# Peptides against a protein of PDB entry 4U39: the designs that were tried, part 149

Target 1, 302 residues: chain A of PDB entry 4U39
Amino acid sequence: SIKVIGVGGGGNNAVNRMIENEVQGVEYIAVNTDAQALNLSKAEVKMQIGAKLTRGLGAGANPEVGKKAAEESKEQIEEALKGADMVFVTAGMGGGTGTGAAPVIAQIAKDLGALTVGVVTRPFTFEGRKRQLQAAGGISAMKEAVDTLIVIPNDRILEIVDKNTPMLEAFREADNVLRQGVQGISDLIATPGLINLDFADVKTIMSNKGSALMGIGIATGENRAAEAAKKAISSPLLEAAIDGAQGVLMNITGGTNLSLYEVQEAADIVASASDQDVNMIFGSVINENLKDEIVVTVIATG

## One batch from the design tools (peptide; made by RFdiffusion4, then SolubleMPNN)

Design b2_p23_6_s2 (from b2_p23_6, 12 letters changed)
Fold by OpenDDE base, seed 4:
Structure b2_p23_6_s2 (fold): chain B 302 residues (1-302), chain A 23 residues (1-23)
Amino acid sequence: as target 1 above (302 residues)
Amino acid sequence: TTTTTLYEEKVGKGISLIRVTKS
């Protein structure tokens, strides 16, 4: 089974976005120290952590409170994650609950033997230096607790959105990028009957790889597959080129008119930009909600 | 030597194609 656990406000917003976009084949768990915020989650499983410590009033933007809250609720977290083959831990770094609790939760998942993937954001620079420093500490702790850590620098999202984008929409875009990171991987393996074979291959690519980079490309029109692939490999979200990656995961998602030719064209572009000795896994997914758009997600590991 | 394996599964109205390429 695949479990997605959203930790804190940012993680729970991302999980809500995943549910709203009908990401299939995964179980959703929402974790928070704030009981009121947790009640707004759309996740099937909702877990309040640190009830004794926080009394449901949240972590007060203190990562140490988030950490202690997860430690207090360790047994409950273990029970919720038990039997998972793969666990995605998603959070916005820089806050109290997400920053402190996400590494603890990730370690619990890893200790249970699940392939543990972190998908987290760095805060925007405008959120202030304190949040950046807290995020750096949380990311460092996450790196030690996961098999693969995808870090999304929110400042790079500002390069792919309109300059006039309201602040609220920039946060929504961050939630959407978190969604794309999880969905880009989960869709490769969440297919009934193929999970075991595909999961083994994904596990080979993602196990103990440390930090990963993600690129996203979206395009429409006659050359949409090629354009989407080119955008993905040159995405501002990629802090480095993919040519040094030991492993590449690629997802090509399109509407009902997605052709095998388009899938192959996109895959060839990404392969040509990758190292010759790279292990590449790619999948294509049909999403009926996509009209003429193709979305290419590339995750580079190693 | 490059090995490519292609998997196909139909899930409801959706189709997933998975290709694994190993050197």
Scores: peptide ipSAE 0.006, ipTM 0.298, DockQ to the pose 0.529
Fold by OpenDDE base, seed 2:
Structure b2_p23_6_s2 (fold): chain B 302 residues (1-302), chain A 23 residues (1-23)
Amino acid sequence: as target 1 above (302 residues)
Amino acid sequence: TTTTTLYEEKVGKGISLIRVTKS
């Protein structure tokens, strides 16, 4: 089974976006120290952590409180994650709960033997230096606790969206990028009966790889596959070139009109941009909601 | 000259996996 655990406000917003976008084949778990915020989650499983410590009032933007809250609720987290083959831990770094609890939860998942993937955001620069510093600490802790960590630099989202985009929409886009990171991987393995084969391949690429880079490209039109692939490998979300990565996961998602030729074209572009000795796995997914759009997600590991 | 080889594997309805090797 695949479990997605959203930790804190940002993580739970991402989980809500995943549910709204009907990401299939995964179980959703919402974790928060704030009981009121947790009640707004769309996840089937909702877990309040640190009930004794915080009394449901949240972590007060203190990562140490988030950490202690997860530690307090360790047994409950273990029970919720039990039997998962893969666990996605998603959070917005820089806050109290997400920053502190996500590494603890990730470690619990890893200790249970799940392939543990972190998908987290760095805060926007405008959120202030304190959040950036807290996020750096949380990311460092996540690196030690996960098999693969995808870090999304929110400031790079501002390069993709219009400069006039309201702050609230920029956060929504961050939630959407978190969704894309999870879905880009989960769709490769969420098909019943194929999880073992595809999961083994994914596990080979993602196990103990540390930090990963993610690029996303979206395009429409006649050359949409090539354009989407080019956008993905040149994505502002990539803090470095994918050249030299040991492993690449590529998801090519399109509508019912997605052709094998388009998949091959996109795959060839990504392969050409990758190291010669790279292990690449490419998945093509049909999403009827995309109609004429193609979405290429590239995750480079190692 | 780098050669890219694509291998298609059908993984179910609406999903196919392509493995790429470079030589």
Scores: peptide ipSAE 0.012, ipTM 0.423, DockQ to the pose 0.281; fails the geometry check
Fold by OpenDDE base, seed 3:
Structure b2_p23_6_s2 (fold): chain B 302 residues (1-302), chain A 23 residues (1-23)
Amino acid sequence: as target 1 above (302 residues)
Amino acid sequence: TTTTTLYEEKVGKGISLIRVTKS
């Protein structure tokens, strides 16, 4: 089974976005120290952590409180994650609960034997230096606790949106990128398509790989597959070129008109941009909500 | 040195094509 656990405000917003976008084949768990915020989750499983420590009032933007809250609730977290083959831990880094609790939850998942993937954001620069420093500490702790850690630099989202984009919309886009990171992997396993992957293939690429980068490309029209692939490998979300990656996981998602030719064309572009010795796996997914769009997601590991 | 394999496997509720490229 695949479980997605959203940790803190940012993680729970991402989980809500996943549910709203009907991401299939996963179980959703919402975790928070703030009981009021947790009540707004759409997840089937809701877990308040650190009830004794925080009394449901949240972590006060303190990562140490978030950490201790997860430690207090360790047994409940273990029970919720039990039997998972794969666990996605998603959080916005820089806050209290997400920053502190996500590494603890990730370690619990890993200790249970699940393939543990972190999908987290760095805060925007405008959120201030304190959040950036807290995020750096949380990311470092996550890196030790996961098999693969996908880090999304929110500032890079500003390069792909209009300069006049309101702050609230920038946060919504960050939630959407978190969704894309989880869905880009989970759909390869859980959603039938032209080319699917088994869990063993994904595990080969993601097990004990450390930090990973994600690129996304979206295109329409006659050359949509090639354009989407080119956008993915040149995505602002990629802080480095994919040619240094030891492993590449690629998802090609399209509507019912997605052709095998388009899948091959996109895969060839990504392969040509990758190292010759790279382990590359790719899958295709049919999403009926897509019309003329192709979405290419590339995850570079190692 | 790089090998690409395409095969059909049972995945989830159906049969899927899987492509794996390895060195």
Scores: peptide ipSAE 0.012, ipTM 0.365, DockQ to the pose 0.292
Fold by OpenDDE base, seed 1:
Structure b2_p23_6_s2 (fold): chain B 302 residues (1-302), chain A 23 residues (1-23)
Amino acid sequence: as target 1 above (302 residues)
Amino acid sequence: TTTTTLYEEKVGKGISLIRVTKS
């Protein structure tokens, strides 16, 4: 089974976005220290952590409180994660609960033997230096607790959105990118496509790889596959070129009109941009909600 | 088969329920 755990406000917003986009084949768990915020989750499983410590009032933007809250609720977290083959831990780094609790939850998942993937955001620069510093600490802790950690630099999202994009929309886009990171992987396992991957394939690419980068490309039209692939490998979300990656996981998602030729074309472009010795795996997914769009997601590991 | 475990935690003057459901 695949479980997605949203941790804290940002993680829970991402989980809500995943549910709204009908990401299939996963179980959603919402975790928070704030009982009121947790109540707004769309997840089937809702877990309040650190009830004794926080009294349901949240972590007060203190990562140490988030950490202690997860430690307090360790047994309940273990029970919720038991039997998972794969666990996604998603959070917005820089806050209290997400930053502190996500590494603890990730470690619990890993200790249970699940393939543990972190999908987290760095805060925007405008959120202030304190959040950036807290995020750095949380990311460092996550790196030790996961098999693969996908870090999304929110500032790079500003490069792909309109200059006049409101702050709230920028956060919504960050939630969407978190969704794309989780869905880009989970769909390869859970959703049949033109080219299917098994869990063993994904595990080979993601097990004990440390930090990863994600690129996303979306395109329409006659050359949509090639354009989407080119956008993915040149994505501002990629802080480094994919040619240095030891592993590449690629998802080509299209509508019902997605052709095998388009999948191959996209894969060839990504392969050509990758190192010759890279372990690259790719899958295709059919999403009926896509019209004439192709979405290419590239995850570079190592 | 779906199993649900409920945990009770004291939160201030109230009780919080943590539900863990497994299918």
Scores: peptide ipSAE 0.064, ipTM 0.605, DockQ to the pose 0.014; fails the geometry check

Design b2_p23_6_s3 (from b2_p23_6, 8 letters changed)
Fold by OpenDDE base, seed 4:
Structure b2_p23_6_s3 (fold): chain B 302 residues (1-302), chain A 23 residues (1-23)
Amino acid sequence: as target 1 above (302 residues)
Amino acid sequence: KTTTTVYEKKVGNGVELIQVTKS
């Protein structure tokens, strides 16, 4: 089974976005120290952590409170994650609950023997230096607790949105990028496509790989596959070129009109941009909600 | 300089190796 656990406000917003986009084949768990915020989650499983410590009033933007809250609720977290083959831990770094609790939750998942993937954001620079420093500490702790950690730099999202985008919409886009990171992997396992991967294939690429970067490309038209692939490998979300990656996981998602030719064309472009010694796997997914669009997601590890 | 990249393609119950060569 695949479980997605959203931790804190940002993680729970991402999980809500996943549910709203009907990401299939995964169990959703919402974790928070704030009981009121947790009630707004659409997840099937809702877990309040640190009830004694926080009394449901949240972590007060203190990562140490988030950490202690997860430690207090360790047994409940273990029970919720038990039997998972794969666990996604998603959070916005820089806050109290997400920053502190996500590494603890990830370690619990890893200790249970699940393939543990972190999908987290760095805060925007405008959120201030304190949040950046807290995020750096949380990311460092996550890196030690997961098999693969996908880090999304929120400042790079500003490069792909309109300059006039309201702040609220920029946060919504961050939630959407978190969704794309989880869905780009989970769909390869849980959703039938033209080219299916098994869990063992994904495990080979993602086990004990440390930090990863994600690129996304979307395109329409006659050359949509090639354009989407080119956008993915040149994505602003990629802080480094994929040619230095030791492993590449690629998802090619299209509508019912997605062809094997388009899948191959996209795969060839990504392969051509990668190192000759790269371990690359790719899958295809059919999403009926996509009309004429192709979405290429690339995850570069190592 | 020619670079050859090999990646795995899963087709049904089998795995195919695909070579991409760029010049």
Scores: peptide ipSAE 0.000, ipTM 0.266, DockQ to the pose 0.082
Fold by OpenDDE base, seed 5:
Structure b2_p23_6_s3 (fold): chain B 302 residues (1-302), chain A 23 residues (1-23)
Amino acid sequence: as target 1 above (302 residues)
Amino acid sequence: KTTTTVYEKKVGNGVELIQVTKS
């Protein structure tokens, strides 16, 4: 089974976005120290952590409180994650709960033997230096606790959106990018009966790889597959070129008119931009809600 | 809602395709 655990406000917003977009084949868990915020989660499993420590009032933007809250609730977290083959831990770094609790939760998942993938954001620069510093500490702790950590630099989202984009919309876009990171991988996992082979391939690429980068490309038109692939490998979200990656995961999502030729064309572009000896796996997903659009997600590991 | 996923694995100069349909 695949479990997605959203940790804190940012993580729970991302989980809500995943549910709203009907990301399939995953179980959702919402974790927070704030009981009121947790009630707004759309996840089936809602877990308040640190009830004794925080009294449900949240972590007060203190990562140490978030950490202690997760430690207090360790047994509950273990029970919620039990039997997972793969666990996605998603959070917005820089806050109290997400920054502090996400590494603890990730470690619990890893100790249970799950392939543990972090998908986290760096805060926007406008959120202040304190949040950036807290995020750096949380990211460092996450790297030690996960098999692969995808870090999304929120400031790079501002390069993709209009400069006049309201702050609230920038956060919504960050939630959407987190969704795309999780979905880009989860959609590559086969259903029961094929999971063993495909999941083994994913494990080979993602196990103990440390930091990963994600690129996203969206395009329409006759050359949409090639354009989407080119946009993905040149995405502002990629802080480095993919040519040094040891592993690449690629997801190509399109409508019912998506052709195998388009999939191959996109894959060839990404492969050509990668190391010759790269371990690359890719999947094509047919989403009936996509008409003429192709979405390419590239995750570079190692 | 039915989703069809095609998995392609790079094997040398060849590819292996696996199709999975999820409902």
Scores: peptide ipSAE 0.006, ipTM 0.311, DockQ to the pose 0.056
Fold by OpenDDE base, seed 3:
Structure b2_p23_6_s3 (fold): chain B 302 residues (1-302), chain A 23 residues (1-23)
Amino acid sequence: as target 1 above (302 residues)
Amino acid sequence: KTTTTVYEKKVGNGVELIQVTKS
């Protein structure tokens, strides 16, 4: 089974976006120290952590409170994650609960024997230096607790949106990028396509790989497959070129009109941009909600 | 149907309560 656990405000917002976009084949768990915020979750499983420590009032933007809250609730986290083959831990780094609790939850998942993937954001520069420093500490702790850590630099989202984009919309886009990171992997296992992958294929690419980067490309029209692939490998979210990666996981998602030729064309472009010795796997997904769009997601590991 | 389960954990001389809700 695949479980997605959203930790804190940012993680729970991302989980809500996944549910709203009907991401299939996963169980959703919402975790928070703030009981009022947790009540707004759409997840089927809601867990308040650190009830004694925080009395449901949240972590006060303190990562140490988030950490202690997860430690307090360790047994219940273990029970909620039990039997998972794969666990996604998603959070916005820089806050209290997400920054402190996500590494603890990730370690619990890993200790249970699940393939543990972190999908987290760095805060925007405008959120201030304190959040950036807290995020750096949380990311460092996550690296030790996961098999693969996908880090999304929120400042790079500003390069792909209009310069006049309101702050609230920038946060919504960050939630959407977190959704895309989880869905780009989970759909390869859970959703039928032209080329299906199993859990063993994904585990080969993601087990004990450390930090990862994600690129996304979307295109329409006659050359949509090639354009989407080119956008993915040149994505602003990729802070480094994919040619330095030890592993590449690629998802090619299209509507019912997605052809095998388009899948091969996109895969060839990504392969040509990668190292010759890279371990690359790719799958295709059919999403009936897509019309003329192709979405290419590339995850570069190592 | 939404179900709420409350778990008790012994910590020292005290009891901690953890709430889990499933839909």
Scores: peptide ipSAE 0.025, ipTM 0.441, DockQ to the pose 0.012
Fold by OpenDDE base, seed 2:
Structure b2_p23_6_s3 (fold): chain B 302 residues (1-302), chain A 23 residues (1-23)
Amino acid sequence: as target 1 above (302 residues)
Amino acid sequence: KTTTTVYEKKVGNGVELIQVTKS
């Protein structure tokens, strides 16, 4: 089974976005120290952590409170994660709950033997230096607790969206990018009819790889597959080129008119930008809502 | 030595293709 855990406000917003977009084949768990915020979650499983410590009033933007809250609720977290083959831990780093609790939850998942993938954001620069410093500490702790950590730099999202995008929409886009990171992987595994080998191959690419980078490309028109692939490998979300990556996961999502030729064309472009000895997995997903659009997601590991 | 394996998966009325390339 695949479980997605949203931790704190940002993580739970991302989980809500995943549920709204009907990401299939995963179980959703919402974790928070704030009981009121937790009530807004659409997840099937809702877990308040640190009830004794925080009394449901949240972590007060203190990562140490988030950490202690997860430690207080360790047994409940273990029970919720038991039997998972794969666990996604998603959070917005820089806050109290997400920054402190996400590494603890990730470590619990890893200790249970699940393939543990972190998908987290760095805060925007405008959120202030304190959040950036807290996020750096949380990301460092996440790196030690997961098999693979995908870090989304929120400042780079501002390069993808319109310059006039309101701040609230920029946060919503960050939630959407977190969704894309989880879905880009989960669709390769969780869609009905996958063979056990597919999960084993993903596990080979993602196990104990540390940091990963994600790129996204979207295009329409006659050359949409090639354009989407080129945009993905040159995505502002990539802090470095994908050359030298030991593993690459690629998702090509299109409408009902997506052709095998387009899939191969996109895969060839990404492969050509990758190391010759790279382990590459790519999947093609049909989404009827995309019509003439193609979305390419690339995750580079190692 | 690079090996490529392709898997087909039916999802609803659509087909998903999964290709694994290993070196």
Scores: peptide ipSAE 0.000, ipTM 0.290, DockQ to the pose 0.572; fails the geometry check

Design b2_p23_6_s4 (from b2_p23_6, 12 letters changed)
Fold by OpenDDE base, seed 5:
Structure b2_p23_6_s4 (fold): chain B 302 residues (1-302), chain A 23 residues (1-23)
Amino acid sequence: as target 1 above (302 residues)
Amino acid sequence: VTTTTLYEEKVGNGIQIIQVTRS
C-alpha cells in the first residue's frame, strides 16, 4: 500500500489538495499539533500529536515542539503507517509541526521498511529569515530520515506565476506543486497507463538516493509531448541541471488520446538531457481530465 | 463510520493525550 502523510499546516493543505484532485490508490493521513487545523483535514485518518504539550494550539512555530510531539506519538504513528510499502511524507518546512515532526515520522516509516519519500517545501523568502533557518534544519533532518527527499523551493514558484499573484495564491500553488510531486510518483504505481512500472523499479531509483529535484512541464498541441518534456527538464523548480543525476524517474500523463509515440518522444528528450549512464525509468498514466494536455514530471535523484 | 481513539501517554509528571480519528 501507498500512504501519504501530511505533517503540519502545509502538509495538511497539500493532502487536502491531493484529495480534491482525486489522487488515486493512496491512503491519506493528516498529522498536526493544531486540533482546529486538523479538523479541517479531508484525510480519512487524522492524528493529533502532542495534545498535552500544545493543548491542541499548535507548536508555536517551534520545531522542537513538533519533534517532541511526534516522538511521544511514535506508537500511534507506527500503527498508522503499518503495512505501507511506500510512504510519502509531505510538509511545509519552516514551521513548528512540519519542520519538527516530519523527520521523526519519516524515520518511523523507514524503520518499518517502507520506501520513504519526503516531498517538502522551502519557505518563501518573504516568510522571513527565521523560517528559512528552521527549514534548513528540518531539510537536513529529513535527508537522514528518508530514501529520497524532493525539495521544492517556493521562491521558484514565484518565477512561474504572475508578478501580481497574491500571497495566498502563491501558497496554494505551493500546495499544488507538493500534490504534483506526490501524484507524479504515486500514479506510476497505482494508476494504469500505457507503460506501467513495478514498485521494484521505483524502489531502485528512489532507495537511499538522498536529495532529489523535480521538474514539471505541461503542454498542448501537436508537439505537446516534446514541449512538455522540454519544459520539465528546464523547469524553474530544478535548482540544477538533470545531467548530473544518478537516477531519473519520469511520468508522462495524458488524456485518452496519449499515444505511445508521444510517450517515447518525451522519454527520448529527457534521456538526451541526462547522463548516458543514468538509470532512467519512465511510466505513463492516463488521466481523462487532461483532455489535450500532457504533463511531464521528472524526478532527478543523486 | 468515523472512529476516534484517545491514547494516554505519561510525559514526566503529566499525561499526554493523542487523538487518532479514522473514517
Scores: peptide ipSAE 0.035, ipTM 0.482, DockQ to the pose 0.012; fails the geometry check
Fold by OpenDDE base, seed 1:
Structure b2_p23_6_s4 (fold): chain B 302 residues (1-302), chain A 23 residues (1-23)
Amino acid sequence: as target 1 above (302 residues)
Amino acid sequence: VTTTTLYEEKVGNGIQIIQVTRS
């Protein structure tokens, strides 16, 4: 089974976005120290952590409180994650609960033997230096606790949206990118396509790989596959070129009109941009909600 | 001896896992 655990406000917003987009084949768990915020989660499983420590009032933007809250609730977390083959831990880094609790939860997942993937955001620069510093500490702790950590730099999201985009919409886009990161992997396992991957394939690419980068490309029209692939490998979300990656996981998602030729074309473009010795695995997914769009997601590890 | 009990409670449309620790 695949479980997605959203940790804190940002993680729970991402989980809500995943549920709203009908990401299939995963179980959703919402974790928070704030009981009121947790009640707004759409997840089937909800868990308040640190009830004694916080009394349900949240972590007060203190990562140490988030950490202690997860430690207090270890048995609950273990029970919720029990039997998972794969666990996605998603959080917005820089806050109290997400930053502190996500590494603890990730470690619990890993200790249970699950393939543990972190999908987290760095805060926007405008959120302030304190959040950036807290996020850096949380990301460092996550790296030690996961098999693969996908870090989304929120500032790079500003490069793909209009300059006049309201702050609230920028956060929604961050939630959407988190969704894309989780869905880009989970769909390869859970959703049939033209080219299917198994869990063993994904595990080979993601086990004990440390930091990963994600690129996304979306295109329409006659050359949509090639354009989407080119956008993915040149994505602002990629803090570095994929040319140095030891492993690449690629998802080509299209509508019912997605052709094998388009899948191959996209895969060839990503392969050509990767090292010759790269372990590249690609899958295709059919999403009936996509019309003329192709979405290419590239995850570069190592 | 501290005993930890886990139980599920229906909360809205979801399930909440609750931990009760008794000492």
Scores: peptide ipSAE 0.218, ipTM 0.775, DockQ to the pose 0.014
Fold by OpenDDE base, seed 3:
Order: C-alpha cells, then structure tokens, then sequence
Structure b2_p23_6_s4 (fold): chain B 302 residues (1-302), chain A 23 residues (1-23)
C-alpha cells in the first residue's frame, strides 16, 4: 500500500489538492498540531499530534514544538503507517509543525520498513529569513530520515508563473507542485499505463538516494512529447542539470491518445540529456482528464 | 484479504481516527 502523509499546514494543503485532483491508489493521512486546521482536511485519516503539549493550538511557528509533538504521538503515527510499502511525507518547510514533525514521521516510516520519500518545499524568500533558516534545519533532518528527499524551491515557481501573480496564487502553485511530485511517482505504481513499473523498480531508483530534484514539462500539439520532455529537463525547478544524476525516474502521462511512439520519443530525449551510466527507469500513465496534453515528470536522484 | 479497520482513539482532549489496513 501507498500512504501519503501531509504534515502541518502546507502538507495538509497539498493533500487536499491531491484529493481534489482524484489521485488514485493512495491512502491520505493529515497530521497537524492545530486541531482547527486539521478539521479542514479532506483526508480520511486525521491525526492530531502533541495534544498534551499544544492542546490543539498549534506549534507557534516553532520547529522544536513540532518535533516534540510528533515524538509525543509516536505510537499513533506508527499505527497509522503500519503495513505501508511506500510512504510519502509532504510538508512546507519553514513553519513549526511541518518543519519539526515531518522528519520524525519520516523516520518512523523508514523504521517500519517502508520506502520513505519526502516531498517538501523551501519557503519563498518573501516569507523571511527566519522561515528560510528553519526550513534549512528541517531539510537537513529530513535527509537523514528518508530514502529520497525531493526539495522544491518555491522561489523557482516564481519563474514559471506571471510576475504579477498574487502571493496566495503562488502558495497554491506550491501546493500543486507538491501534488505533482507525489502523483508523478504514485501513478507509476498505482495507475495502469502503456508501460507499467513495479514497486521493485521504483525502490531500486529511490532507496537510500538522499536529495532529489524534480522537473516538470507540459505540452500540446504535434510535437507535444518532445516539447514536454525538453521542458522537464530544463525546468526551473531543477537546481542542477540531470546529467550529474545517478538515477532518473521519468513519468510520461497523457490522455487516451498517448502513443507508444510519443513515450519513446520523450524517453529518448531525457536519456540523451542524462549520463550514459545513469540508471534510468520510465513509466507511462493514462489520465483520462488529459485531452491533448502530455505531462513529463523527471526525478533526478544522487 | 486486506481488511481496513477504523479506530477512534482519544488523544488528549481530541478524537483521532486511525485506519489500520491489515493484509
């Protein structure tokens, strides 16, 4: 089974976005120290952590409170994650609950023997230096607690969106990128496509790889496969070129008209941009909600 | 046969719903 656990406000917003987009084949868990915020979650499983410590009032933007809250609720977290083959831990780094609790939850998942993947954001520069410093500490702790950590730099989202994009829309886009990171992997396992991957293939690429980067490309038209692949490997979300990666996981998602030729064309482009000795795996997914669009997601590990 | 059981646990002054899936 695949479990997605959203931790704190940003993680729970991402989980809500996943549910709204009907991401299939995963179980959703919402975790928060704020009981009121947790009540707004669409997740089937809702877990308040640190009830004794915080009394449901949240972590007060203090990562140490978030950490202690997860430690207080360790047994409940273990029970909720028990039996998972794969666990996604998603959070917005820089806050109290997400920054402090996500590493603890990730370690619990890993200790249970699940393939543990972190999908987290760095805060925008405009959120201030304190959040950036807290995020750096949380990311460092996550690296030690996960098999693979996908870090999304929110400032790079500003390169994809219009310069006049309101702050609220920038946060919504960050939630969407978190969704894309989880869905790009989970769909390869849970959703039938032209080329299916097994869990063992994904585990080979993602086990004990440390930090990872994600690129996304979307295109339409006659050359949509090639264009989407080129956009993915040149994505602003990639802080480094994929040619230095030890492993590459690629998802090619299209509508019912996705052809094997298009899948091969996209895969060849990404392979040509990668190191010759890279372990590259790719899968294809059919999403009936896509009409003429192809979405290419690339995850570079190592 | 995978069985999913929902448990209601009191955590402090709140209620937590735990879903346990057993294969």
Amino acid sequence: as target 1 above (302 residues)
Amino acid sequence: VTTTTLYEEKVGNGIQIIQVTRS
Scores: peptide ipSAE 0.019, ipTM 0.460, DockQ to the pose 0.017
Fold by OpenDDE base, seed 2:
Structure b2_p23_6_s4 (fold): chain B 302 residues (1-302), chain A 23 residues (1-23)
Amino acid sequence: as target 1 above (302 residues)
Amino acid sequence: VTTTTLYEEKVGNGIQIIQVTRS
């Protein structure tokens, strides 16, 4: 089984976006120290952590409170994660609950023997230096607690949206990028009947790889597959080129008119930009909500 | 040695294709 656990406000917003977009084949768990915020979650499983410590009032933007809250609720977290083959831990780093609790939850998942993938954001620069410093500490702790950590720099999201995008929409886009990171991987595995084969291959690519980078490309028109692939490998979300990656996961999502030729064309472009000895997995998904659009997601590990 | 394996499955009204390339 695949479980997605959203931790704190940002993680729970991302989980809500995943549910709204009907990401299939995963179980959703919402975790928070704030009981009121937790009630807004659409997840089937909702878990308040640190009830004694915080009294449901949240972590007060203190990562140490988030950490202690997860430690207080360790047994409940273990029970919720038990039997998972794969666990996604998603959070917005820089806050109290997400920053402090996500590494603890990730370590619990890893200790249970699940393939543990972190998908987290760095805060925007405008959120202030304190949040950036707290996020750096949380990301460092996440890196030690997961098999693979995808870090999304929120400032780079501003390069892929309109310059006039309101701040609130920039946060919504961060939630969407978190969704894309989880879905880009989960869609490769959650195919009925192929799960075990795909999971074994994904596990080979993602197990004990440390940091990963994600690129996204979207295009329409006659050359949409090639354009989307080129945009993905040159995405502002990539802090480095993919040419040094030991593993690459590629998801190609299109409408009902997506052709095998387009899939191969996109895959060839990504392969040509990758290391010669790269282990590469390609998935193609048909989304009926897409018309002439192709979305390419690339995740580079190692 | 590079090996490529292709898997295809119908999921609901959609199709998922998975290609694994190993070197």
Scores: peptide ipSAE 0.000, ipTM 0.277, DockQ to the pose 0.539; fails the geometry check

